Peptides against a protein of PDB entry 7Q4I. Designs and how they scored, part 218

Target 1, 281 residues: chain A of PDB entry 7Q4I
Amino acid sequence: HENSTIAERLYSEVRVLCWIMTNPSNHQKKARHVKRTWGKRCNKLIFMSSAKDDELDAVALPVGEGRNNLWGKTKEAYKYIYEHHINDADWFLKADDDTYTIVENMRYMLYPYSPETPVYFGCKFKPYVKQGYMSGGAGYVLSREAVRRFVVEALPNPKLCKSDNSGAEDVEIGKCLQNVNVLAGDSRDSNGRGRFFPFVPEHHLIPSHTDKKFWYWQYIFYKTDEGLDCCSDNAISFHYVSPNQMYVLDYLIYHLRPYGIINTPDALPNKLAVGELMPEI

## One batch from the design tools (peptide; made by RFdiffusion4, then SolubleMPNN)

Design b2_p28_6_s1 (from b2_p28_6, 18 letters changed)
Fold by OpenDDE base, seed 2:
Structure b2_p28_6_s1 (fold): chain B 281 residues (1-281), chain A 28 residues (1-28)
Amino acid sequence: as target 1 above (281 residues)
Amino acid sequence: DEEKDFEEFLKEVKEYLEEEKKKKEEEE
């Protein structure tokens, strides 16, 4: 019998709404597999699309399809969340239909923070935005206050937030959030290891003699070690995860156990006041 | 283009794994 008491507590205390960026062509191919795997561990799961799908619980946003509309989808998705779901959760995760998320690890990271703190977390990149921005593919999570500021303060003001639907989605939301004083948090663990990953586990775990010219090393905000020290034991997300890999990850993380090894969770940190962040590592 | 970036990354990882495999085969 697994002792899930602390995970159950965090499920109740750290409520997460997950919205999945998808399109009608991916409802059956990708999004359905998110719903059948990690998405079931969200407090609320919504698929944001251009077409309604009642089996998937997909919402038809008033946007076109294609990469040039991703920023438009993100704006409309957060408007929809603010109008219909702002009180259904404390934290609001954006993920893609090929992102895998360990929601329990995200709740653990978020536990000390107030949802009234204007903060968001993800894989932080350094270009284009002074405080950094969160990689779109790794998924990023906004506090309730961050969503409020984004929708109410940023989106209505063309000087604060791009009104057109063009541009890199993750960069544009990062600019908007910075302009309304939403803080780009540090998602690293106490050892300085990353939790949100814009690639599959294999790519982060393999010590790459990757050319130091690889764009990723220029984009990462925090220096990360290579190899086993790349990744937190409490990693939150991976990107470019195929539907089959989602089931493999679900099996490995939630079902496969090494006999005789008991993992005791660390004590929860103290809760922070509104506006407080964890100390930088 | 995130997809191109990923394809390039996958290519680099594949090349690395192939090189590491060759090194192991040469050490054996």
Scores: peptide ipSAE 0.006, ipTM 0.322, DockQ to the pose 0.106; fails the geometry check
Fold by OpenDDE base, seed 4:
Structure b2_p28_6_s1 (fold): chain B 281 residues (1-281), chain A 28 residues (1-28)
Amino acid sequence: as target 1 above (281 residues)
Amino acid sequence: DEEKDFEEFLKEVKEYLEEEKKKKEEEE
């Protein structure tokens, strides 16, 4: 008998709307598997596409397809969320259709924060944006206030937010959010370990898997260790997760248990005031 | 193919870096 009482509490107190970046060609190939795995653990799950899919619960955004339109799709997705769903959740996660998310770990990270704090979390990158920006692939989560500021204050102002649909979506939203004083939070755990990962677990967990010249080491905002110290025990996301790997991860995380090992959850931290952040590690 | 997706990602990041480098060089 698993004691899910704390997870159930956090499910009610830390409401997460997950929106999945997808396209019509990936509805059946990728997005459906998100819906069948980790996406079920979101309070609300929406697939943002260019075509409607009633089986998937996909929304047809008024954008073209292709990587050059990802920024356009992100803008329209958050407009749609603000118009229809801003009160349905406290936190608003962007993920790709090949991102895997441990939503309970995200709720744990978010629990102390007010959704009225203008903050967002993810895998923080240092280039292009002074405070940093969150990697698009790892997924990033905005507070309700961050969404409000993005949609109401940033998007209508071409000086604050790029009106064109071109550019790297994660950088562009990062610029927009900075320009409206949305804070790029620190998603690391109390040991300084990352929680959002722009690659599969293997690429982070295995030392020397990547060349030292790999761009990632130049992009990361915080220093990260290699190997088992790379990643929080409360890791939140991984990217480039195949549909089959999503089911494997679901099995390993939620079903597979070593006999005689009982995980006791850590105590919940105190809630922060509006505008207050956890101290940087 | 996860390896292809990663290679494609690396390609896009390189392209983006090159574009941003050009913009900085044009602003100097």
Scores: peptide ipSAE 0.008, ipTM 0.367, DockQ to the pose 0.032
Fold by OpenDDE base, seed 3:
Structure b2_p28_6_s1 (fold): chain B 281 residues (1-281), chain A 28 residues (1-28)
Amino acid sequence: as target 1 above (281 residues)
Amino acid sequence: DEEKDFEEFLKEVKEYLEEEKKKKEEEE
């Protein structure tokens, strides 16, 4: 029998709304597999699209489709969340329809933080934004206060937030959030290992002879090691996960157990005050 | 070497998933 008592407590105390970036062509191909795997572990799951789908629980946002509209879709998604769902959760995760998320590990990372702290987490990149920004593909999570500041303070002001729908979605939200004093948090564990990953597990875990010239090494905000030391034991997300790989990951993480190995979870950290962050490692 | 064994395992899983994907694409 699996002891889920702590996970159940965190499910109640660290409420997460997950919104999934998708499009009508991916509702059946990708998004439904998120709903059937990791998305069921969110407190609320919403698919943000350009077309309604009642089977998927997809919302039709007033945006066009295509790569050039991702920033527009993100703005409309958070407006929709603020209007309809701001009190339904404490934390608000953006993920793609090919992102896999271990929601329990995200709740563990978020547990010490107040949702009234203006903070967001993800895979932190250093270019374009002074404090950094979170990689769009790895997924990123905003506190309730961060969502409020984004929607109420940033979006209405063209000087604070880009009014057009063009640009890199993750960079543009990162600029907007910085301009309203939302802090780009450190999502690394106590050993300095990353938790949000912009690639599949294979690309992070296997020391590829990745040319040191690979763009990723220039973009990462924090130095990460390659191989098994790349990744936290409490990793949160991976990107470019195929539908088949989502089911494999779901099986490996939640069903497959080595017989006779009982993991005792670490004690929960102390709660932080409003506006307080964990010390940087 | 546990790291080498894990890398080999991940390679085998990837190859299997790619083969299963090809089979499905051929059936469609």
Scores: peptide ipSAE 0.000, ipTM 0.296, DockQ to the pose 0.041
Fold by OpenDDE base, seed 1:
Structure b2_p28_6_s1 (fold): chain B 281 residues (1-281), chain A 28 residues (1-28)
Amino acid sequence: as target 1 above (281 residues)
Amino acid sequence: DEEKDFEEFLKEVKEYLEEEKKKKEEEE
């Protein structure tokens, strides 16, 4: 029997609402597999769509479908969360219907932070936004205060936040959040290794997949290594994970154990005060 | 085909980056 005592404690103390970006064509193809795998480990799981699906727990947002509406869908998703669910969690994760998330590792990263601190985390990119922005594909997590500032202060003001639904959703939310003094946090572990990944594990772990001219190396905010040193032992997310790969990852992470090897968890860090961040590594 | 999905992803990201670059060049 696994000693889940620390994971159970973090489940209660670090409450995460996960919202999944999806569409009606992907409810059965992709989104249901999120619900059957990593999504069940969220404190609350909501699928944001253009059509309601009671089996999936999908919400119909007042937006059109298509890539040109992703920013519109993100704005409406956070409005919906603020109106109905702002007190149901401490942290609010956006993920895609092909993102895989190790929620326990995210709770571990978030544990020292106050949800009243205006901060968000993800795979930080450097272009377009002075403090950086978080990659949409890797998923990003907002504190409760960050959601409040986004919905109440940023969205109503066209000078602070783009009113149109066009543009890259991750860049646009990054601009809006910067304009209301939400801090782009550092999600790296104590060894400086990344935790949120905009690609599948294979593409991060195997150096031969990426030319040094690949745009990703120009976009990453923090310098990262290739190979096994690319990724934290407490990695949080991967993107472009197929439905079949979600079940494989669920098996490898939660069921497969090397006999005779016991992983002892690191001690939890001290909690930070409101407005305090972990020192940059 | 996981390789095709990644190639399509890389294509989409390149297209996105080119569009964002053009928008910046048009604002400048």
Scores: peptide ipSAE 0.007, ipTM 0.362, DockQ to the pose 0.034

Design b2_p28_6_s2 (from b2_p28_6, 17 letters changed)
Fold by OpenDDE base, seed 4:
Structure b2_p28_6_s2 (fold): chain B 281 residues (1-281), chain A 28 residues (1-28)
Amino acid sequence: as target 1 above (281 residues)
Amino acid sequence: DEEKDFKKVEEEIKEYLKKQEELEKLLE
């Protein structure tokens, strides 16, 4: 028997709309597995594609397919969300169809923040954007106010937001958000451990598994430790998760329990005022 | 081989980022 009272409370108080970046070729291969695993824990789940799929609940955005159109798809996705769903949630997560997300941990991180605070969270990278930007693959979550500013203030202004659909999707949205004073938040836990990860757990958990010259170490905004200390006990996301691994993760996280070990959740932090951020770690 | 798969992903990401960097330099 599991006590989910706090999780249920957070489900109600920290409403998350998850939109999944996908394409028609991945509806069955990848996206459906998101829907069958972690996506069911979102308050609302939408798949953003170029073709409609009623079974998947996929939206056909007016964009072409291909890597060169990812930025265009992101812009259209958030326009769609703003028009149809801006009041359906407090927070708006972008994830890929091979991203795995522990939504409860995300709600825990977001709990103290007002959705009216112009902020977004993810795996923060340092290049190209002064305040940093969030890695696209790790997934990133915008407050309702951040979405509003992005769609209403940034997108209509070519000086603030790139009109062309080309470019790095995560960098471009990062530039746009910075230009409208949406803050790139710190998603690390109280111990300074990361919560959003652009790779599978193995890449982060195994010490010296990656080359020291690996680009990731140059891109990461915050210094991170390797090994088990790399990752928060309340980690939120991993990328490049295969469909099969999604089911494994679901089992390990939500079903497998070591007998006799009962985790008591920490007390919720105090809520912050609008515009207030957690203290820097 | 899990290690080979890992390296492949790393290289793919590296190439992707390199292309983006090049594109950004062109746009500057």
Scores: peptide ipSAE 0.021, ipTM 0.544, DockQ to the pose 0.073; fails the geometry check
Fold by OpenDDE base, seed 1:
Structure b2_p28_6_s2 (fold): chain B 281 residues (1-281), chain A 28 residues (1-28)
Amino acid sequence: as target 1 above (281 residues)
Amino acid sequence: DEEKDFKKVEEEIKEYLKKQEELEKLLE
């Protein structure tokens, strides 16, 4: 009934480790639903917490809980990944326990890039960081080389990376990565449509749902439209997705099919050399 | 200034999440 040959090929060639930002209070409420839905499509799935949970496969990082410790947790998470898992994948995705990710679409975007290229992708924001930074909630993905540079070159140097655990997690990692020449990539499709989204699909798909004064329109690095043209047909992530909505999305994306409609996938692009990026749109 | 902007974003996100929770309750 289903031809998954190309998806299986990309699963083997574009290996993704997904680490999920969570806390002990959300292990059962949120994190387990990630594991039961989109997280099962990662090559490796790890939950980063302050408490160990063997059923969830959660790691207890040496950090406190609360929003003021998110940056500290991110630093420790990538240290843990570098020490234990740097060779287990080619790409390393950070997501929240209320982020939904279509991993196959992410592999498609990443396919042409070398994991030895110092690059990362996500929903790019323009403030605070010259090259931009990736929204924490939409999730962001680092190449293996980006992780190496972050952990080995940036984190040990207080001049390159903030030593304190306070601050906006996504801004701080963005600053650190820029300081070690990790490039903030363009995740848009060939039509200029976004792939990583910091909100639920409803908020992006409905025209005029948000006021133009809403911070998001000032933060986005690339101009985007509202409505059906807002989002790539190969969108990768959405944020603020409830546990129930994760199961609905899994059903709609992977199971529900209109009879008689067959989508032919686009041809894979040529692979890029190390350090090479796709042309700007 | 960066901290103030971040706090503002966090507050807006909290309000957004609250609205979502309210909507979910209405759908129950």
Scores: peptide ipSAE 0.022, ipTM 0.592, DockQ to the pose 0.723
Fold by OpenDDE base, seed 2:
Structure b2_p28_6_s2 (fold): chain B 281 residues (1-281), chain A 28 residues (1-28)
Amino acid sequence: as target 1 above (281 residues)
Amino acid sequence: DEEKDFKKVEEEIKEYLKKQEELEKLLE
């Protein structure tokens, strides 16, 4: 028997709409496994595609397929959310169909923030955008106000937001959000450990797994350690997770327990005022 | 081999990012 009282409270108070970026070729191969694993823990789960799939609950966006259309898909996805679902949640997560997310940990991070605060969170990268931008693969979460500003203020203005569909979707949305004063938040825990990860856990947990010249070390906005200190105990997301690994992670995180070890959750922090951020770490 | 697959993904990301940087420079 598990005590999930706090998790249930956060499920109600920190409502998350998860939209999954996918394509018709991945509906059965990848997206359905998101729906069967971590996606079921979202308050609302929508798959954004180029074709409708009623079984998956996929939406056909008016975009083409391919890497060059990811930015277009992101714009149309948030337009769709704003039109149909802006009041269905407080926070709006973008994830890929190979991203795994521990939604409870995301709710914990988001709890103190007002959804009316123009802020978004993820794995922050430093290039191209002055305040940084969030890695697309790790997933990023916008407040309701951030979505409003993106769709209503940024997208209609070519000077604020790229009108064509080309470019890196995560960089482009980062530019747009900065231009409408949506803040790139710090998703690190109180120990300075990251919560959103653009790779699988193994990459982050194993010291010296990559060369020091690996691009990631130049892109990461905050300094990070290697090994067990790389990752928060309340980590939120990992990328490049295979469908099979999603089920493994679900088992390890939600079912497998070391007998006799009880984890007591920390107290929830105080709620912040609108526009207020957590203190810098 | 999961390790080989991971390295391949890292390389693909690197190449993608380089292409994006080049594109951004062209648009400036």
Scores: peptide ipSAE 0.021, ipTM 0.541, DockQ to the pose 0.072
Fold by OpenDDE base, seed 3:
Formats: C-alpha cells, sequence, structure tokens
Structure b2_p28_6_s2 (fold): chain B 281 residues (1-281), chain A 28 residues (1-28)
C-alpha cells in the first residue's frame, strides 16, 4: 500500500505534456516502451514522428528523418503543441525515445515556478549559448510562456531563430530561447546535485568511469562530482536507456522497496512570483 | 561490452558536434 496523495496533488497542479522525439523505424522498437513505462505518468503524451501511428499516438510532422532534421522536427513539434495543446499543460517536456524520466521528480522541481515565467530546465551546457542551453538527450522542459515565446516570437523571426533545419537542435533552441529572454534555469537540487542526465545512470554513478578529457566535463555548465554524489535523490532523467532498461528502472523506482525504510517527503517550497527564480546555489 | 558502447557513443556525439560547428560556420 502506497500513499500517493502528494504525487496526485502535483499531478493536478503541475501538468506536464511530454512529447517524444521518434521516427517510424523506432515506433515499435523504442517509442512503445516509453508509452508503457514512464510516459504513462505524463498528463499528456505525444510522439512526434514523420508518420502517423494511431496505436502509439504519434503525430506525423512535416519533416524528413535523420539527424540533420532534428532541429526542424523540434520546431514543428512545438508549433504543433502551441496550436493544439498549449492549454492542456503547464510545462512541456521534450524527450527522446531512449530517455527515461521520473515525472514526479520533475513536478517537484517545477512546483514553485509559475508556468507564466519564461524559463526552461534540463541538463545545462555552457558552450555556444551565453546563458547556456539544455542538452537534447537529457530532455528539457519549457514553461507555457517559454513555448509561447518560442513559437510566436522567435520562430517567425530568422534573426532570432535559425530558419534552416540543420544544426544541433538543443543548441539552436537554446539560441532561440535566449533571444526571446527565456531563462535557462538551474535544475540542481538544494544540495547542488544534478537532476537531468545525458547518459545512463551507470555512466554517472560509477566513479572514474569516464576520462577527465571527456567532452562532457567541458560542456557541463555547473560543476558536478562523479559517483553517488553526482545525482540528486530526486533525479529526473537519463538518456541512452534501452527499452529493457526502461522496464528495469520502472520496477526499481516504483515497485522495489527496502522493507522497513519509510521515506517522508520534504515539504513543498513556497511558490515563486512570475518571473522569479530559485536562488542560485 | 558497456565500455565499448559508451566510447562509441562518445565518438559519435563528438563527430556530430564537430560537423554541426562546421556547418554553422559555413552558414555564417
Amino acid sequence: as target 1 above (281 residues)
Amino acid sequence: DEEKDFKKVEEEIKEYLKKQEELEKLLE
């Protein structure tokens, strides 16, 4: 027996639309497993593809497939969301079909923020964009106002947003969002631990697993440690999660419990005013 | 081999980023 009262409250108060970046070749191989695991915990789940799939609830965006079209797909995805779903949620998460997300932890992070605040969260990287940008693989979440600014103010202006569909999608959206004064938020917990991760848990949790020269250490915006101190107890996302690993994570996070250990959730923080951010750590 | 897989991903990402930077420079 579980007490989910707080989680249910947050489900209602912090509504999240999750859109999944996928393609027709991955509908059955990857995307369906997102739908069967963590995606079911979103308030709204949409798969953005180049082909419609009624079983998956996939949308056919007017874009080609391939890595060179990811930016184009992201633009069309948010246009679609703005047109059809902008009032269906307060926050709008982009994830890949191999991203795993603990949606309850994301709601907890987002709770104090107004969806009318122009802000977005994820794994912040420092290159290319002055305020930083959010790693595409880790997933990133935009406030409703951020989506509005992106679609209405940024996308129509080629000086603010790249009109070409080429480029790194996460960098390009980061540039666009900065140009319309959408703030790159700090997703770290109160202890300074990260919540969004661009790799699988084992790559972050195992000390010295990566070389110090690994590009990731040069890209991360905030200093982070390796090992168990790398990650928040309320971590939100991991990337490069295989379909099988999604089911394992679902079991470990939502079903497996150490007998006799009862966790009491922390009190919810006070809500912030529109435009206000949590203090920097 | 998880280590091999990780290294492969690392290389792919690095190559992708490099290509994107080059493309951006050409479009400027």
Scores: peptide ipSAE 0.018, ipTM 0.523, DockQ to the pose 0.034

Design b2_p28_6_s3 (from b2_p28_6, 19 letters changed)
Fold by OpenDDE base, seed 1:
Structure b2_p28_6_s3 (fold): chain B 281 residues (1-281), chain A 28 residues (1-28)
Amino acid sequence: as target 1 above (281 residues)
Amino acid sequence: EEEKEFEELLEEIKKELEKEKEKKKLLE
């Protein structure tokens, strides 16, 4: 039978609060399927919406709906987390209601880092922000200290953080975090392979004859290969995952096993001091 | 037949990638 001892240890030592960006029209269509699949593996799961839903555990934030309000919703979500949940976890993941996350792989990546280190991780993009920013669709995870700096130091200062609710959500939080010295971490594995993906697995795994002019190749902060070498064996997230695909992924990742093949987990790295990062690859 | 299925998948991927690009442009 399955040996989950190391996963159980990481569940206790690397506590993750997952907040899901959603709206009332998607509570039943998308968000409930996150709750029934990968979201159950978070230490805390909260759905951030404009309407309350007690069955889903959705919070009604004081924001309007629509694509132009995503930045406003992100600001209010982190304010809510800081006020009510800052001590409930060590790390704080933002994901969309069509993002799939392998939480155990995220805990493995985060294990060496102190939650008091001002750092965040995701799929790093290079435009608009000098240190880079994390793609909104792939999901991104902030340390407890990063959340504190964002809410207490950045948000109250219009010179550090955009007061308007308009703009690209992922770019705007990236600017705010840079302005309070939160570091954009490297989420790649020891082989230089990505862990957070802004598209479905098929888009990354299949060598797309994508024109080298495709925007994605200009946005990626780190060079990535195409095909099976694109992705870490310990990949963390994929975006544009349908509700049905979430159940398929849950089955394939957590239930389906090839008989006679036993995977031995890699040894855990040494823990880093506060403010220390893993060396760049 | 496998090659045709692969080409169809690539076209679907390209469409989703274009949607993401359009979304980003609207937010800029």
Scores: peptide ipSAE 0.032, ipTM 0.604, DockQ to the pose 0.040; fails the geometry check
Fold by OpenDDE base, seed 3:
Structure b2_p28_6_s3 (fold): chain B 281 residues (1-281), chain A 28 residues (1-28)
Amino acid sequence: as target 1 above (281 residues)
Amino acid sequence: EEEKEFEELLEEIKKELEKEKEKKKLLE
């Protein structure tokens, strides 16, 4: 018998709407596996696509498919959320159909923050945006106020938000959010360890001499240690997770328990005032 | 020893994830 009392409390107090970026070709291949695994732990789960799927609960956004339309999908997704679901949650997570999220760990991170604080969290990157932006692949979560500012203040103004649907989705939303004074939060834990990962922990744990590791270290906003110290014990997300790996992660995180080891959760931190952030580490 | 087992498990998961990442790049 698991004691889920704290998790249940956080489920009620830190309401999360998860929207999944997908396309019609991935509804059965990827998106349904999100719904069957970590997506069921969101307070609300919506799949944003170009075609409706009643079995998946997919929404047909008025956008074309392809990599060049990801920014368009993000804009339309948040418009849809604002119009239909802004009061259904306190926090609004974007994830890909190959992102795995430990929603309880995200609720724990978000607990001290007011949803009326204009803030968003994810894996912060430093290029292109002065305050940084959140990596699209790791997933990022906006407060209710951040969504409001994005949709109501930023999107209607072509000087604040790119009107064209082209460009890097994560960079473009990052620019828009900065322009409306939505703060790029620090998602690191109290030990300075990252929680959102745009890759599997492999890139942190296995020194690969590949050029790809080189760009990541140039992009990451916060310096992280290599190895096991790279990742929080309360990690939130991983990217490039296959459907099969989602079930493996779901089993390992939620079902597999070492016999006789009882973890007592840390006490919840004090809630912050509106507009207040945790001190930077 | 427990740390070693955990590291081995992580390495296996990582290997599978990297394969999927490479496959995704080929399909894009």
Scores: peptide ipSAE 0.020, ipTM 0.482, DockQ to the pose 0.039; fails the geometry check
Fold by OpenDDE base, seed 2:
Structure b2_p28_6_s3 (fold): chain B 281 residues (1-281), chain A 28 residues (1-28)
Amino acid sequence: as target 1 above (281 residues)
Amino acid sequence: EEEKEFEELLEEIKKELEKEKEKKKLLE
């Protein structure tokens, strides 16, 4: 018997639409496993593809396939969301079909923020964009206002947002969002630990004797510790999670319990006013 | 055996990190 009362409250108060970046070749291989695991904990789950799949609830976007079309998919996905689903949620998560997300932890992070605040969260990287941008693989979440600004203000203006479909999708959306004053939020917990991760847990938890010249250390916006202190106890996402690992993570996070250990959730913070952010850590 | 498993894990991590780097370069 688990007490999920606070999680149920947050499910209702912090509504999340999750859209999954996928392609027709991955509908059965990857995307269906998202639907069967963490995706079921979203308030709305949509798979954005180039082909329709009624079993998956996949939408056919008017884009081609390939790595050079990811930016095109992202633009069309948010256009579709704005047109059909902007009122179905408060927050709009982009994830890949190999991203795993603990949606309850994301709701906890988002709870104090107004969805009318122009903000988005994820694993913040520092290059290319002055305020930073969110790593595509770790997943990133936009407020309703951020989606509105992106679709209505940024996308129609070639000076604010790249009109072609080429480029790194996470960098390009980061540029667009900055140009319409959507803030790149800090997703770290109160201890300064990250919540969105562009790699599997093992990559972050195990101190890599990797050269200090490793690109990741140059890209991260915030300093992060190595080892167990790398990651929040309320971590939100991991990337490069195989379909099998999704089921393992679901078991470990939602089913496996150490007998005699009861976790009491911390009190929710006060809600912020529109436009207000949490204090910097 | 535990040491070998750890080394294998590190190699796998390194491989995934390299793939990510290559992906980023192709998108730029």
Scores: peptide ipSAE 0.042, ipTM 0.653, DockQ to the pose 0.040; fails the geometry check
Fold by OpenDDE base, seed 5:
Structure b2_p28_6_s3 (fold): chain B 281 residues (1-281), chain A 28 residues (1-28)
Amino acid sequence: as target 1 above (281 residues)
Amino acid sequence: EEEKEFEELLEEIKKELEKEKEKKKLLE
């Protein structure tokens, strides 16, 4: 027996549309496994592709395939969301087809924020964008207002948002969002631990395997530790998760229970006003 | 043997991460 009352409440109050970046070659190999695992916990799940797949619920965006088209695909994905789904959710998560997300932990992080606050969250990187930008691989989540500003205010203006489809997807959206005053939020928990991770758990949890010169330490916006203090107990996402690892994570997180240990959730924080962010930690 | 397999996995992950970084540099 499991008590999911709070999770059910948050499912209703913090509605998340998850869109998955994929391509036709990965529909069966990767994307379907997202749909069969963590994607089921989104309020709405859409796969953004270049080809339609009715079994997967994949949308054919008017973009070509290839690494140089990821920015184009992101722009078209959010245009599609704005046109068809802007009222279907409060928050809009981008993830890759090899990203694993604990959606309940994301809802917990998002709960105090108004979806009308122009904010987005993820693994914040410091280069290229003054306020920082969110790493594409870790996934990032936009408020409804952030999506509106991105699609309505940023995308139509070449001075605010890159019109061509080239560039690093996560950097380019970060620039666009900054230019329309969408705030790059702090996704860390109250202990200052990260929640969005651009790598698999093993990479973050095991200090002995990280070089201090590794680019990640130069890119990360907030100071982070390694080992057990690397990650929030309420971590949200991991990247480079294989299809098999998704099922393992689903089992470990949602099925495996240590007998006799009862986890009591922390109390929900107070809701913030529109435009208000959590205090600095 | 399990430790070796784990180390190999980590090395593969590191390689993928470096590729991603290089990709970003090329596209920026």
Scores: peptide ipSAE 0.031, ipTM 0.619, DockQ to the pose 0.040

